# Peptides against a protein of PDB entry 2KNC, part 8

Target 1, 74 residues: chain A of PDB entry 2KNC
Amino acid sequence: KGPDILVVLLSVMGAILLIGLAALLIWKLLITIHDRKEFAKFEEERARAKWDTANNPLYKEATSTFTNITYRGT

## One batch from the design tools (peptide; aimed at target 1 V12 I19 G20 A23)

Design b1_p12_6_s3 (made by RFdiffusion4, then SolubleMPNN; from b1_p12_6, 11 letters changed)
Fold by OpenDDE base, seed 4:
Parts: structure tokens; C-alpha cells; sequence
Structure b1_p12_6_s3 (fold): chain B 74 residues (1-74), chain A 12 residues (1-12)
């Protein structure tokens, strides 16, 4: 009965540690899946906003081309 | 986990 009590105690301690580790892994997995879905949605919204900006008639290019009228091309 | 614990307890 002495060795059996030690086996029970070690098995209970091991079970508690494994349950705790499993809970942390499940928690981290759920967060990681959530964050990846939210990030994918954010990148899709950002992509749509970029396409909308490209078609926005109020968009002015930050660069203006000036032709130097004094450049005679010689 | 619980089944393995039960199997260990049943060996006592």
C-alpha cells in the first residue's frame, strides 16, 4: 500500500499538470485562430479601401509632372 | 486522462 499511495499521488499531480497545460494550449489556440481571422478580415478591408481609393475621383497624385518649356531637346 | 487515472486507480 505504500508504493500504491505514491503512484496515486504522482498520477493525480501529473493529471492536474496535464489538464493545466491542455487548458493553456486550448486557450492559446483559440486566441491564435481568433487573431488570424480578425487579421485576415482587416487585410481584406484594407485591400477594399485601396481599390476604392484608386477609383476615388478626389484622389490627386502626390506627384505632378512639369514639362520645362525652355528645354529645346537639343 | 481521466480514463488512464481510473485504470491506475482500478489497479490498486
Amino acid sequence: as target 1 above (74 residues)
Amino acid sequence: VLEKLAELLAKL
Scores: peptide ipSAE 0.043, ipTM 0.651, DockQ to the pose 0.207
OpenDDE base, seeds 1, 2, 3, 5: peptide ipSAE 0.035, 0.035, 0.036, 0.038; ipTM 0.631, 0.624, 0.620, 0.627

Design b1_p12_6_s4 (made by RFdiffusion4, then SolubleMPNN; from b1_p12_6, 11 letters changed)
Fold by OpenDDE base, seed 1:
Structure b1_p12_6_s4 (fold): chain B 74 residues (1-74), chain A 12 residues (1-12)
Amino acid sequence: as target 1 above (74 residues)
Amino acid sequence: VLKLLEELLKKL
């Protein structure tokens, strides 16, 4: 009484599908980890660039508030 | 994969 040929075929098909799914999950996980590390580096570089800009003595804020000292609200 | 298939075929 060998295993039914259908059980063997279904087991082989199931194994191929599971290996394919596992490979896709590993691939997606590796990309996600890579992208998170690269994004973290990019945000650190942007943070450093903002700090350097904030300490630049030539930096003038794009918004200048002019108080009109002659404005007496009647 | 190939070794797993061979082990399944040996059970037939």
Scores: peptide ipSAE 0.054, ipTM 0.710, DockQ to the pose 0.174
OpenDDE base, seeds 2, 3, 4, 5: peptide ipSAE 0.053, 0.044, 0.053, 0.050; ipTM 0.713, 0.680, 0.708, 0.703

Design b1_p12_7 (made by RFdiffusion4)
Amino acid sequence: AAAVAAAAAAAA
Pose (drawn by RFdiffusion4):
Structure b1_p12_7 (pose): chain A 74 residues (1-74), chain P 12 residues (backbone only)
Amino acid sequence: as target 1 above (74 residues)
Amino acid sequence: not in this file (backbone only, 12 residues)
């Protein structure tokens, strides 16, 4: 009672808040990183789907175009 | 969470 045990306790509480803040950051990545995959795989498909569709009108045709050397005409 | 609970138990 004489002392105050407030100041010493104030420091101890800081460690709890700090120990959580340190673990908070670690766990923050654990929940966020779980997305980085899909968030990456997301933008990854949107990147190849363009370069893989902004210049590939051959498939719509069938499965070939040139290299069809044969009896000509018109 | 477990680390904060253990730190709180040690402080108590």

Design b1_p12_7_s1 (made by RFdiffusion4, then SolubleMPNN; from b1_p12_7, 10 letters changed)
Fold by OpenDDE base, seed 1:
Structure b1_p12_7_s1 (fold): chain B 74 residues (1-74), chain A 12 residues (1-12)
Amino acid sequence: as target 1 above (74 residues)
Amino acid sequence: LLLLLLALELAL
C-alpha cells in the first residue's frame, strides 16, 4: 500500500521533531527555573548587603546638616 | 513512543 509508507515516514519525522522540540522546551524550562532561583538568592543577598550597609557604624550620611549658629532669622 | 505505536497500528 503506497500511501501507508509515506504516512509512516512523515509520522516518524514528525515524532523526531516533536521529541527534539519537547527536549528543548524542558531544557529551557529547567534553565529558566534555575536562573529565577539564583536571581532570587542574588536579590536577597543584595538586599541583606544594603541593610548591613545601613547598620554600618562607619556610614556617615553624605548630607552634613550644618546648623548655622549665626543664623538668627530676623 | 506512543506516536510510533499509533503509526505502527495505522500501517498494519
Scores: peptide ipSAE 0.043, ipTM 0.693, DockQ to the pose 0.162
OpenDDE base, seeds 2, 3, 4, 5: peptide ipSAE 0.043, 0.041, 0.039, 0.039; ipTM 0.694, 0.683, 0.677, 0.683

Design b1_p12_7_s2 (made by RFdiffusion4, then SolubleMPNN; from b1_p12_7, 9 letters changed)
Fold by OpenDDE base, seed 1:
Structure b1_p12_7_s2 (fold): chain B 74 residues (1-74), chain A 12 residues (1-12)
Amino acid sequence: as target 1 above (74 residues)
Amino acid sequence: LPLVEEALQKAL
């Protein structure tokens, strides 16, 4: 029984599509792992910068508390 | 390569 030429053609096309899809999934997975590592590093650097702000003698709190002398709590 | 050839020969 000679190979059904249609089955061979469809199987080759299917294999190419599956390889292409697998390559895209691997690529997306690698990027996602890279981005998560870079984001974790960025959040660590941001956390360090926030702690360094506490040691900066020039740091002034942006929030000022005003006491309203006319506030009558009802 | 030989495993793919045997699988292909069994499928054909």
Scores: peptide ipSAE 0.033, ipTM 0.608, DockQ to the pose 0.129
OpenDDE base, seeds 2, 3, 4, 5: peptide ipSAE 0.031, 0.023, 0.028, 0.031; ipTM 0.598, 0.539, 0.557, 0.589

Design b1_p12_7_s3 (made by RFdiffusion4, then SolubleMPNN; from b1_p12_7, 9 letters changed)
Fold by OpenDDE base, seed 1:
Structure b1_p12_7_s3 (fold): chain B 74 residues (1-74), chain A 12 residues (1-12)
Amino acid sequence: as target 1 above (74 residues)
Amino acid sequence: LPLVLEALEKAL
């Protein structure tokens, strides 16, 4: 039983495709882990900036509440 | 690498 040259060629092609797919999956996983860590830092910095704004004595609320003295709810 | 070599040896 000589090795079926077609089976050898197809197995080598399949192995190359599987290695390429595995490399892409590892790459995507590394990026996804990196991006989640960076996003967590960004949300922490954004939370700190919001707290620093609350401690700023110069902070004026952008929302002005006007009481309409003429509004008589019917 | 070793798994691919062992699979190649089993195919040969």
Scores: peptide ipSAE 0.053, ipTM 0.692, DockQ to the pose 0.192
OpenDDE base, seeds 2, 3, 4, 5: peptide ipSAE 0.042, 0.030, 0.033, 0.041; ipTM 0.668, 0.601, 0.613, 0.669

Design b1_p12_7_s4 (made by RFdiffusion4, then SolubleMPNN; from b1_p12_7, 9 letters changed)
Fold by OpenDDE base, seed 1:
Structure b1_p12_7_s4 (fold): chain B 74 residues (1-74), chain A 12 residues (1-12)
Amino acid sequence: as target 1 above (74 residues)
Amino acid sequence: LELVLQALKEAL
């Protein structure tokens, strides 16, 4: 008694769908790992640029706190 | 995969 033709067809279709899903999961995993490595590199470069700015003797903070002596909060 | 290969082998 050969396997039912319907069982063979459904098993082949199921296998193709599982292979397709596995390929998509592997692809997503590879992209996610790539993006995390690129983001880590970007954050390292940003941290270096911030550190270089802190060591620049010409760096002046753009934020100045002015104490308004005439401001009496009512 | 093996189950499909076995089913194909039994169908041929």
Scores: peptide ipSAE 0.052, ipTM 0.699, DockQ to the pose 0.130
OpenDDE base, seeds 2, 3, 4, 5: peptide ipSAE 0.035, 0.038, 0.034, 0.022; ipTM 0.635, 0.661, 0.631, 0.532

Design b1_p12_8 (made by RFdiffusion4)
Amino acid sequence: AAAVAAAAAAVA
Pose (drawn by RFdiffusion4):
Structure b1_p12_8 (pose): chain A 74 residues (1-74), chain P 12 residues (1-12)
Amino acid sequence: as target 1 above (74 residues)
Amino acid sequence: AAAVXXXXXXVA
């Protein structure tokens, strides 16, 4: 009672808040990194799907075009 | 003291 145990305790409370803040960051990545995969695989598909569709009208046709050397006509 | 240490362990 004489002393105050407030100042010393104030420092101890800081460690709890700090120990959580340190762990907070680690676990923040654990919940966020779980997305980075899809978030990446997301933009990854949108990247290839363009380069893989903004210039590939052959498939619509059938499965080939040139290299069809044969009896010509018209 | 024990209670503060248990709280710090739970937070960690």

Design b1_p12_8_s1 (made by RFdiffusion4, then SolubleMPNN; from b1_p12_8, 10 letters changed)
Fold by OpenDDE base, seed 1:
Structure b1_p12_8_s1 (fold): chain B 74 residues (1-74), chain A 12 residues (1-12)
Amino acid sequence: as target 1 above (74 residues)
Amino acid sequence: LKELLELLEKVA
C-alpha cells in the first residue's frame, strides 16, 4: 500500500505544529527561569538595602505623621 | 526528515 499522500501531508503538518509548540514552550520556560532568577537577585539587593538603612544612624523615616490640632471633624 | 520518513513507513 503506497503511503496515503493525505496522511503524509497531515502528519508532516502536525509534526511542524508540534515542533513550533515545543519551541514556544521551551522559550517561555527559559524566560520564566530567567525572570525568576533576576527577581530573586532584585529581592536580595532590596533586602540588603533595607539592612543597610536599618544600620544607618542617620536614617530618618520618610513617613511623618502631622496632627492637625485645628481639625474638628465638623 | 529521514527519521520522520522511517517512522511514517513503520505506520503505513
Scores: peptide ipSAE 0.055, ipTM 0.702, DockQ to the pose 0.093
OpenDDE base, seeds 2, 3, 4, 5: peptide ipSAE 0.052, 0.050, 0.036, 0.036; ipTM 0.697, 0.694, 0.635, 0.630

Design b1_p12_8_s2 (made by RFdiffusion4, then SolubleMPNN; from b1_p12_8, 11 letters changed)
Fold by OpenDDE base, seed 1:
Structure b1_p12_8_s2 (fold): chain B 74 residues (1-74), chain A 12 residues (1-12)
Amino acid sequence: as target 1 above (74 residues)
Amino acid sequence: LEELLKLAQEIL
């Protein structure tokens, strides 16, 4: 029985689609791992900068609470 | 690899 040419064509098409899908999944996984590592590094650097600022005796809080003593809610 | 060769031999 010669190979059913339709089965061969469908199997080749299926294999190409599976390889393409696998390549996209691997690519997405690599990017996701890379982005997570860079984001973790960025959050560590941001945390370090926040700690360094908190230990600076010249740090003045940007938030000033103004108590309006004249505001009597009628 | 051997199973892929067996599948190729069953198709062929």
Scores: peptide ipSAE 0.023, ipTM 0.563, DockQ to the pose 0.099
OpenDDE base, seeds 2, 3, 4, 5: peptide ipSAE 0.019, 0.019, 0.017, 0.015; ipTM 0.512, 0.516, 0.489, 0.428; seed 5 fails the geometry check

Design b1_p12_8_s3 (made by RFdiffusion4, then SolubleMPNN; from b1_p12_8, 11 letters changed)
Fold by OpenDDE base, seed 5:
Structure b1_p12_8_s3 (fold): chain B 74 residues (1-74), chain A 12 residues (1-12)
Amino acid sequence: as target 1 above (74 residues)
Amino acid sequence: LTRLLELLEQVR
């Protein structure tokens, strides 16, 4: 039986596609892990900055609590 | 790669 040239071509094409797909999956995985680590650091730094601001005696809360006297809670 | 080629030769 001669090598089915079509089977060889399809197997090579399939292997290239699988390598390309595997590379994209690895790339996406690496980015996703990186972004989660960076986001966790960003949230930690933001939490720290919020605590430092709350401990600053010069910090005026920009949030004015307006009590709406017209709001009858149903 | 060599083992895949050997398997292709065995199916021939």
Scores: peptide ipSAE 0.029, ipTM 0.572, DockQ to the pose 0.089
OpenDDE base, seeds 1, 2, 3, 4: peptide ipSAE 0.027, 0.013, 0.012, 0.018; ipTM 0.577, 0.311, 0.269, 0.466

Design b1_p12_8_s4 (made by RFdiffusion4, then SolubleMPNN; from b1_p12_8, 10 letters changed)
Fold by OpenDDE base, seed 1:
Structure b1_p12_8_s4 (fold): chain B 74 residues (1-74), chain A 12 residues (1-12)
Amino acid sequence: as target 1 above (74 residues)
Amino acid sequence: LKEILKLMEEVA
């Protein structure tokens, strides 16, 4: 029996779609791994900057609490 | 293509 030409065409089309999908999945995986490594580096640099700020004797907290003595909640 | 055709011949 010669190969059914329709089955061969559908199989080739399916194989191309699967290769395309696999390439997109690999691409997404590589980007995700890259972004996670860059984010981990960014969080490490941010953690170091917080430690350097905490050890700076000139560090002044940006949050100041002002008590409004004239605020009567009425 | 030739390899896919051969695989289809083995399955048919």
Scores: peptide ipSAE 0.070, ipTM 0.705, DockQ to the pose 0.091
OpenDDE base, seeds 2, 3, 4, 5: peptide ipSAE 0.054, 0.041, 0.044, 0.022; ipTM 0.689, 0.629, 0.557, 0.528

## One batch from the design tools (peptide; aimed at target 1 A23 L24 W27)

Design b2_p13_1 (made by RFdiffusion4)
Pose (drawn by RFdiffusion4):
Parts: structure tokens; sequence; C-alpha cells
Structure b2_p13_1 (pose): chain A 74 residues (1-74), chain P 13 residues (1-13)
């Protein structure tokens, strides 16, 4: 009663808030990192799908083009 | 889960 226990307690409450803030950061990555994979695999496909489609009109044809040395004509 | 832990710690204090 005499004292105040408020000031000492104020410091103790700071540790709870701080202990959570420290854990908050760790767990923030745990929820965010779960996405970094897809988020990466996402941009990863959009990168190769271009270089893998902005210059590959051979497949549409069939499965070859040149190296077809044979009886010529026209 | 972290919020429930902090709430338990605050109640204990």
Amino acid sequence: as target 1 above (74 residues)
Amino acid sequence: SLAALLAVLAALV
C-alpha cells in the first residue's frame, strides 16, 4: 500500500509486451515465408513462360523444322 | 496463439 508497485509493475508489463514483440517478429516470418515459396514460384513461371513462349513457334508446327534434308523440289 | 499466450501472461501478472 505504502509504496506504489506501479513503477516496478510498469517495467514488468514492458517485458510481456516486449517478449511478444520479439516472438511476433519470428512468427511473422513463419506466416509470411509460407508464401515466399509460391510468391517466388509464381514469378518464376511468369519468367520462364515468356522466354519459353516468346520465341518457340516450332511446337505449334509439330516437333521439328530443319534437319529435314531429303528429296527437294520447289 | 501468441495473443492468447500474452493474455495468459498478463492475467498472471

Design b2_p13_1_s1 (made by RFdiffusion4, then SolubleMPNN; from b2_p13_1, 9 letters changed)
Fold by OpenDDE base, seed 2:
Structure b2_p13_1_s1 (fold): chain B 74 residues (1-74), chain A 13 residues (1-13)
Amino acid sequence: as target 1 above (74 residues)
Amino acid sequence: LLLLLLLELLKKL
């Protein structure tokens, strides 16, 4: 009794679908890991740039708040 | 594994 041709066809179709789904899952996982690593790096570089700007002794805020000592609010 | 199983099924056909 040869292999049931229907069982072979269904097994080949099932194998192709499983390979296709596995390839899509691997592809999505690789992109998601890549994007998360790039975003984490960009957030770290942006955090460093904010710290460097906040600690720049040459960066005086353009807003000089002069507290007038003579105005005791009523 | 899946590719080897497929090749073994094709050899039985």
Scores: peptide ipSAE 0.044, ipTM 0.687, DockQ to the pose 0.160
OpenDDE base, seeds 1, 3, 4, 5: peptide ipSAE 0.041, 0.039, 0.039, 0.038; ipTM 0.676, 0.662, 0.665, 0.664

Design b2_p13_1_s2 (made by RFdiffusion4, then SolubleMPNN; from b2_p13_1, 9 letters changed)
Fold by OpenDDE base, seed 1:
Structure b2_p13_1_s2 (fold): chain B 74 residues (1-74), chain A 13 residues (1-13)
Amino acid sequence: as target 1 above (74 residues)
Amino acid sequence: LLLLLLLELLKEL
């Protein structure tokens, strides 16, 4: 008795569905790994830029501390 | 593996 034609059809359909699902999972995994690496790089660059922004030469703090050299604390 | 299984199943048909 040859293979049941229904078993062959169901196995082919199942194989196509499994390949499609595997391709979607691989695609999602690759994107998720890419996005995490890019986000980690972006947060590192943002952290570096935040340290450089603290030294904005145009930002004069509104508070200038003048050390009064004539203040002899008695 | 899956492609080889599918080819073997198609040869039995």
Scores: peptide ipSAE 0.038, ipTM 0.683, DockQ to the pose 0.112
OpenDDE base, seeds 2, 3, 4, 5: peptide ipSAE 0.038, 0.034, 0.035, 0.033; ipTM 0.679, 0.656, 0.662, 0.656

Design b2_p13_1_s3 (made by RFdiffusion4, then SolubleMPNN; from b2_p13_1, 9 letters changed)
Fold by OpenDDE base, seed 4:
Structure b2_p13_1_s3 (fold): chain B 74 residues (1-74), chain A 13 residues (1-13)
Amino acid sequence: as target 1 above (74 residues)
Amino acid sequence: LLLELLKKLLEEL
């Protein structure tokens, strides 16, 4: 059976396209897993920073309530 | 799988 040159060419093109698609899917999967791990770490660090802010005796609230001692409610 | 398909295509060549 002579080589069906068209079947060989289409098979090689299909293989290259499948390898390229697989590489893109693997790359996207790796990035998505990396970003989810980094985001989870960031949310843990944020939760810790909120806890440390609540327990830090050096944390002064930016909101100071000034009682106006001159306000004699008449 | 893909390598076996490639080998079968080369054997039919």
Scores: peptide ipSAE 0.038, ipTM 0.670, DockQ to the pose 0.117
OpenDDE base, seeds 1, 2, 3, 5: peptide ipSAE 0.033, 0.034, 0.031, 0.031; ipTM 0.652, 0.658, 0.626, 0.637

Design b2_p13_1_s4 (made by RFdiffusion4, then SolubleMPNN; from b2_p13_1, 9 letters changed)
Fold by OpenDDE base, seed 4:
Structure b2_p13_1_s4 (fold): chain B 74 residues (1-74), chain A 13 residues (1-13)
Amino acid sequence: as target 1 above (74 residues)
Amino acid sequence: ALLELLKKLLEEL
């Protein structure tokens, strides 16, 4: 009883599809890990830049609070 | 499991 050639063909097709899907999942996983590591470095550098800015006496805050002493609430 | 199934199918060829 030779193997059912249809069973062999369908099993090979199924194996190729599963390998392709596994490769896509591995690729997506690698990208996701890479992006998370890059984002973590970016947030660390941003945190460091904020500390360096806080120590810079030439830093001007973008927001200035002005008290209008001439405002009469009438 | 799948690899063993494929091996069994190849042994029947």
Scores: peptide ipSAE 0.049, ipTM 0.692, DockQ to the pose 0.134
OpenDDE base, seeds 1, 2, 3, 5: peptide ipSAE 0.049, 0.047, 0.044, 0.045; ipTM 0.698, 0.692, 0.670, 0.690

Design b2_p13_2 (made by RFdiffusion4)
Pose (drawn by RFdiffusion4):
Structure b2_p13_2 (pose): chain A 74 residues (1-74), chain P 13 residues (1-13)
Amino acid sequence: as target 1 above (74 residues)
Amino acid sequence: VVPLVLLVVGVLL
């Protein structure tokens, strides 16, 4: 009663808040990293789907174009 | 969630 136990306790509370803040950061990545994959695989598909569609009108045709050397005509 | 629980406990103290 004489003392105060408030100041010493104030410091101890800080450790709890700090121990959580440290663990908060670690866990923050654990929940965020779970997305980095899809978030990456997301932008990854949008990148290749362009370069893989902004210049590939051969498939629409069938499965070939040139290298068809044969009896010519017109 | 454990870090959030620890923050809540710390605030309550």

Design b2_p13_2_s1 (made by RFdiffusion4, then SolubleMPNN; from b2_p13_2, 7 letters changed)
Fold by OpenDDE base, seed 1:
Structure b2_p13_2_s1 (fold): chain B 74 residues (1-74), chain A 13 residues (1-13)
Amino acid sequence: as target 1 above (74 residues)
Amino acid sequence: LLPLLLLLLGLEL
């Protein structure tokens, strides 16, 4: 019994669709892993830059709390 | 290619 030509055609179409879907999933996974690694590096560099800014002796906080030593709450 | 695909799919020729 030769293979039914319809079964062969449907099988080839299904195989092409599965290969295409697998390629798209692998591509999306590779991009997602790449982007997360790059983003983690950028967040580490930003964290280091914030730490260096916090230790800058020229950094004055935008908020200066002046305690009025003459304020006796009557 | 066709006989290899049929073999992979478990379709007897």
Scores: peptide ipSAE 0.040, ipTM 0.676, DockQ to the pose 0.074
OpenDDE base, seeds 2, 3, 4, 5: peptide ipSAE 0.039, 0.035, 0.037, 0.029; ipTM 0.675, 0.662, 0.667, 0.626

Design b2_p13_2_s2 (made by RFdiffusion4, then SolubleMPNN; from b2_p13_2, 8 letters changed)
Fold by OpenDDE base, seed 2:
Structure b2_p13_2_s2 (fold): chain B 74 residues (1-74), chain A 13 residues (1-13)
Amino acid sequence: as target 1 above (74 residues)
Amino acid sequence: LLPLLLLLLALEL
């Protein structure tokens, strides 16, 4: 009995759908890994920019702490 | 692999 043409057609369609789905999953995985690496780099650069701003010799803190040497906390 | 095996099986029947 020759191969059931319907079984062959359904198997080929199923194979194409599985290849398409696998390609989309690989593509999504690559994007997700890329975006996570780029976001981590962006947060590192943002953290460095904050440290450079905090160490700016032109930045004077608005708060000056004076130790009152005569204050014996009773 | 699985869809290829099913295709080969369908061609042998």
Scores: peptide ipSAE 0.037, ipTM 0.665, DockQ to the pose 0.073
OpenDDE base, seeds 1, 3, 4, 5: peptide ipSAE 0.034, 0.032, 0.031, 0.034; ipTM 0.655, 0.644, 0.635, 0.653

Design b2_p13_2_s3 (made by RFdiffusion4, then SolubleMPNN; from b2_p13_2, 8 letters changed)
Fold by OpenDDE base, seed 2:
Structure b2_p13_2_s3 (fold): chain B 74 residues (1-74), chain A 13 residues (1-13)
Amino acid sequence: as target 1 above (74 residues)
Amino acid sequence: LLPLLLLQLALEL
């Protein structure tokens, strides 16, 4: 009963494939977490810039709504 | 180390 050289080859190939797949999954997970954190920061900065614009006393809204008090809808 | 461990495991089977 020598070691089945085919079993050794298949086990080594399987281990290399599993390590490669695990490394790719870890890499993809790290990128996905990084991108989500970066996107959340950009959306927070964009929200802050919108708030600063809304609180700017020099900002005049391009649209003024006038309630016509005399408009009785017929 | 890993291929040596797999070789040892394959020698025990």
Scores: peptide ipSAE 0.058, ipTM 0.731, DockQ to the pose 0.077
OpenDDE base, seeds 1, 3, 4, 5: peptide ipSAE 0.041, 0.031, 0.050, 0.033; ipTM 0.692, 0.647, 0.709, 0.654

Design b2_p13_2_s4 (made by RFdiffusion4, then SolubleMPNN; from b2_p13_2, 8 letters changed)
Fold by OpenDDE base, seed 2:
Structure b2_p13_2_s4 (fold): chain B 74 residues (1-74), chain A 13 residues (1-13)
Amino acid sequence: as target 1 above (74 residues)
Amino acid sequence: LLPLLLLLLALAL
């Protein structure tokens, strides 16, 4: 039987669609991995900035604990 | 992908 031209055309179209879909999936995967790594760095830098602010000698906690010497708990 | 495409082409011929 000679080459089924319809099967050849459909197979080539299907291959192009699969390659296109695979390229989009790889692209999306690379972006998703990049964004997750960048977000993790951003949260680490934000955490580090909070720790540096907590060690700032100019930072005075708004809450002061006073021991009431007269308070004998009932 | 390429060998699969060549196999499909060979099956079509």
Scores: peptide ipSAE 0.055, ipTM 0.716, DockQ to the pose 0.086
OpenDDE base, seeds 1, 3, 4, 5: peptide ipSAE 0.054, 0.041, 0.050, 0.049; ipTM 0.715, 0.675, 0.706, 0.697

Design b2_p13_3 (made by RFdiffusion4)
Pose (drawn by RFdiffusion4):
Structure b2_p13_3 (pose): chain A 74 residues (1-74), chain P 13 residues (1-13)
Amino acid sequence: as target 1 above (74 residues)
Amino acid sequence: VPVVIILVGLVLL
């Protein structure tokens, strides 16, 4: 009662808040990193789907075009 | 869990 045990306690409380803040950051990545995959795989498909569709009108045709050397006509 | 620890620590402060 004489002392105050407030100042010493104030420091101890800081460790709890700090221990959590340190763990907070680690865990923050654990929940965020779970997305980085899809978030990546997301923009990864959008990237290849273009380069893989902005210039590939052959499939629509059938499965080939040139290399069809044969009896000509018109 | 870290959020809970921070909340408990804040309540105690």

Design b2_p13_3_s1 (made by RFdiffusion4, then SolubleMPNN; from b2_p13_3, 7 letters changed)
Fold by OpenDDE base, seed 2:
Structure b2_p13_3_s1 (fold): chain B 74 residues (1-74), chain A 13 residues (1-13)
Amino acid sequence: as target 1 above (74 residues)
Amino acid sequence: LPLLLLLLGLLLL
């Protein structure tokens, strides 16, 4: 008995769906890896910019701590 | 390759 035409059609449809799903999973994986690398680079650049500002001799801290020598905490 | 062999095997059944 020749191959059931319905089984052939369903198998081809199933194969196309599996290939489509695999392609979407690979695409999502590539994007997720790209976005994580780009975000890590952005946070490194932001951290570096903060260190460069902390070492800038023109940077004056907005907060000055003064020890009040006359303050005896009661 | 394995998916193509599975499809070909199912086509020959």
Scores: peptide ipSAE 0.055, ipTM 0.721, DockQ to the pose 0.102
OpenDDE base, seeds 1, 3, 4, 5: peptide ipSAE 0.054, 0.046, 0.054, 0.037; ipTM 0.718, 0.695, 0.715, 0.646

Design b2_p13_3_s2 (made by RFdiffusion4, then SolubleMPNN; from b2_p13_3, 6 letters changed)
Fold by OpenDDE base, seed 1:
Structure b2_p13_3_s2 (fold): chain B 74 residues (1-74), chain A 13 residues (1-13)
Amino acid sequence: as target 1 above (74 residues)
Amino acid sequence: LPLLLILLGLLLL
């Protein structure tokens, strides 16, 4: 029995779709890994900047609490 | 490469 021409056509179409899907999955995976590495580097740099600011003896907190000693709530 | 694998898969059916 020669190869069924319909089976050959459907298998070629299915294979093209599977390759296209596999290429998209690989591309998405590569981007996701790249973005996660770049984001991890950004968060590390941000963490370092926060630590350096916290250890700066010239840093004054932007929030000062003033207790009004004359405020007797009615 | 993928075309060769498709042709091989079709030849094995």
Scores: peptide ipSAE 0.062, ipTM 0.725, DockQ to the pose 0.140
OpenDDE base, seeds 2, 3, 4, 5: peptide ipSAE 0.060, 0.051, 0.053, 0.038; ipTM 0.720, 0.699, 0.702, 0.635

Design b2_p13_3_s3 (made by RFdiffusion4, then SolubleMPNN; from b2_p13_3, 6 letters changed)
Fold by OpenDDE base, seed 2:
Structure b2_p13_3_s3 (fold): chain B 74 residues (1-74), chain A 13 residues (1-13)
Amino acid sequence: as target 1 above (74 residues)
Amino acid sequence: LPLLLILLGLRLL
């Protein structure tokens, strides 16, 4: 009995769909890993820019804390 | 899994 042409067609269609789905999943995974690495670099650069601002000798804090040595809380 | 399906398809041919 020759191969059932319907089974052959359905198996080829199923294989093409699985290859297409696998390619889309790999593509999505690569993008997601890339975007996470790029976002992590961006947050690191932003953190460094904040540190450079904090170490800027021209930066004056808007708030100064003075300890009132004469304040005896009653 | 996809490789097994391809081998199965080839075995049906």
Scores: peptide ipSAE 0.043, ipTM 0.670, DockQ to the pose 0.104
OpenDDE base, seeds 1, 3, 4, 5: peptide ipSAE 0.037, 0.031, 0.033, 0.042; ipTM 0.643, 0.612, 0.620, 0.661

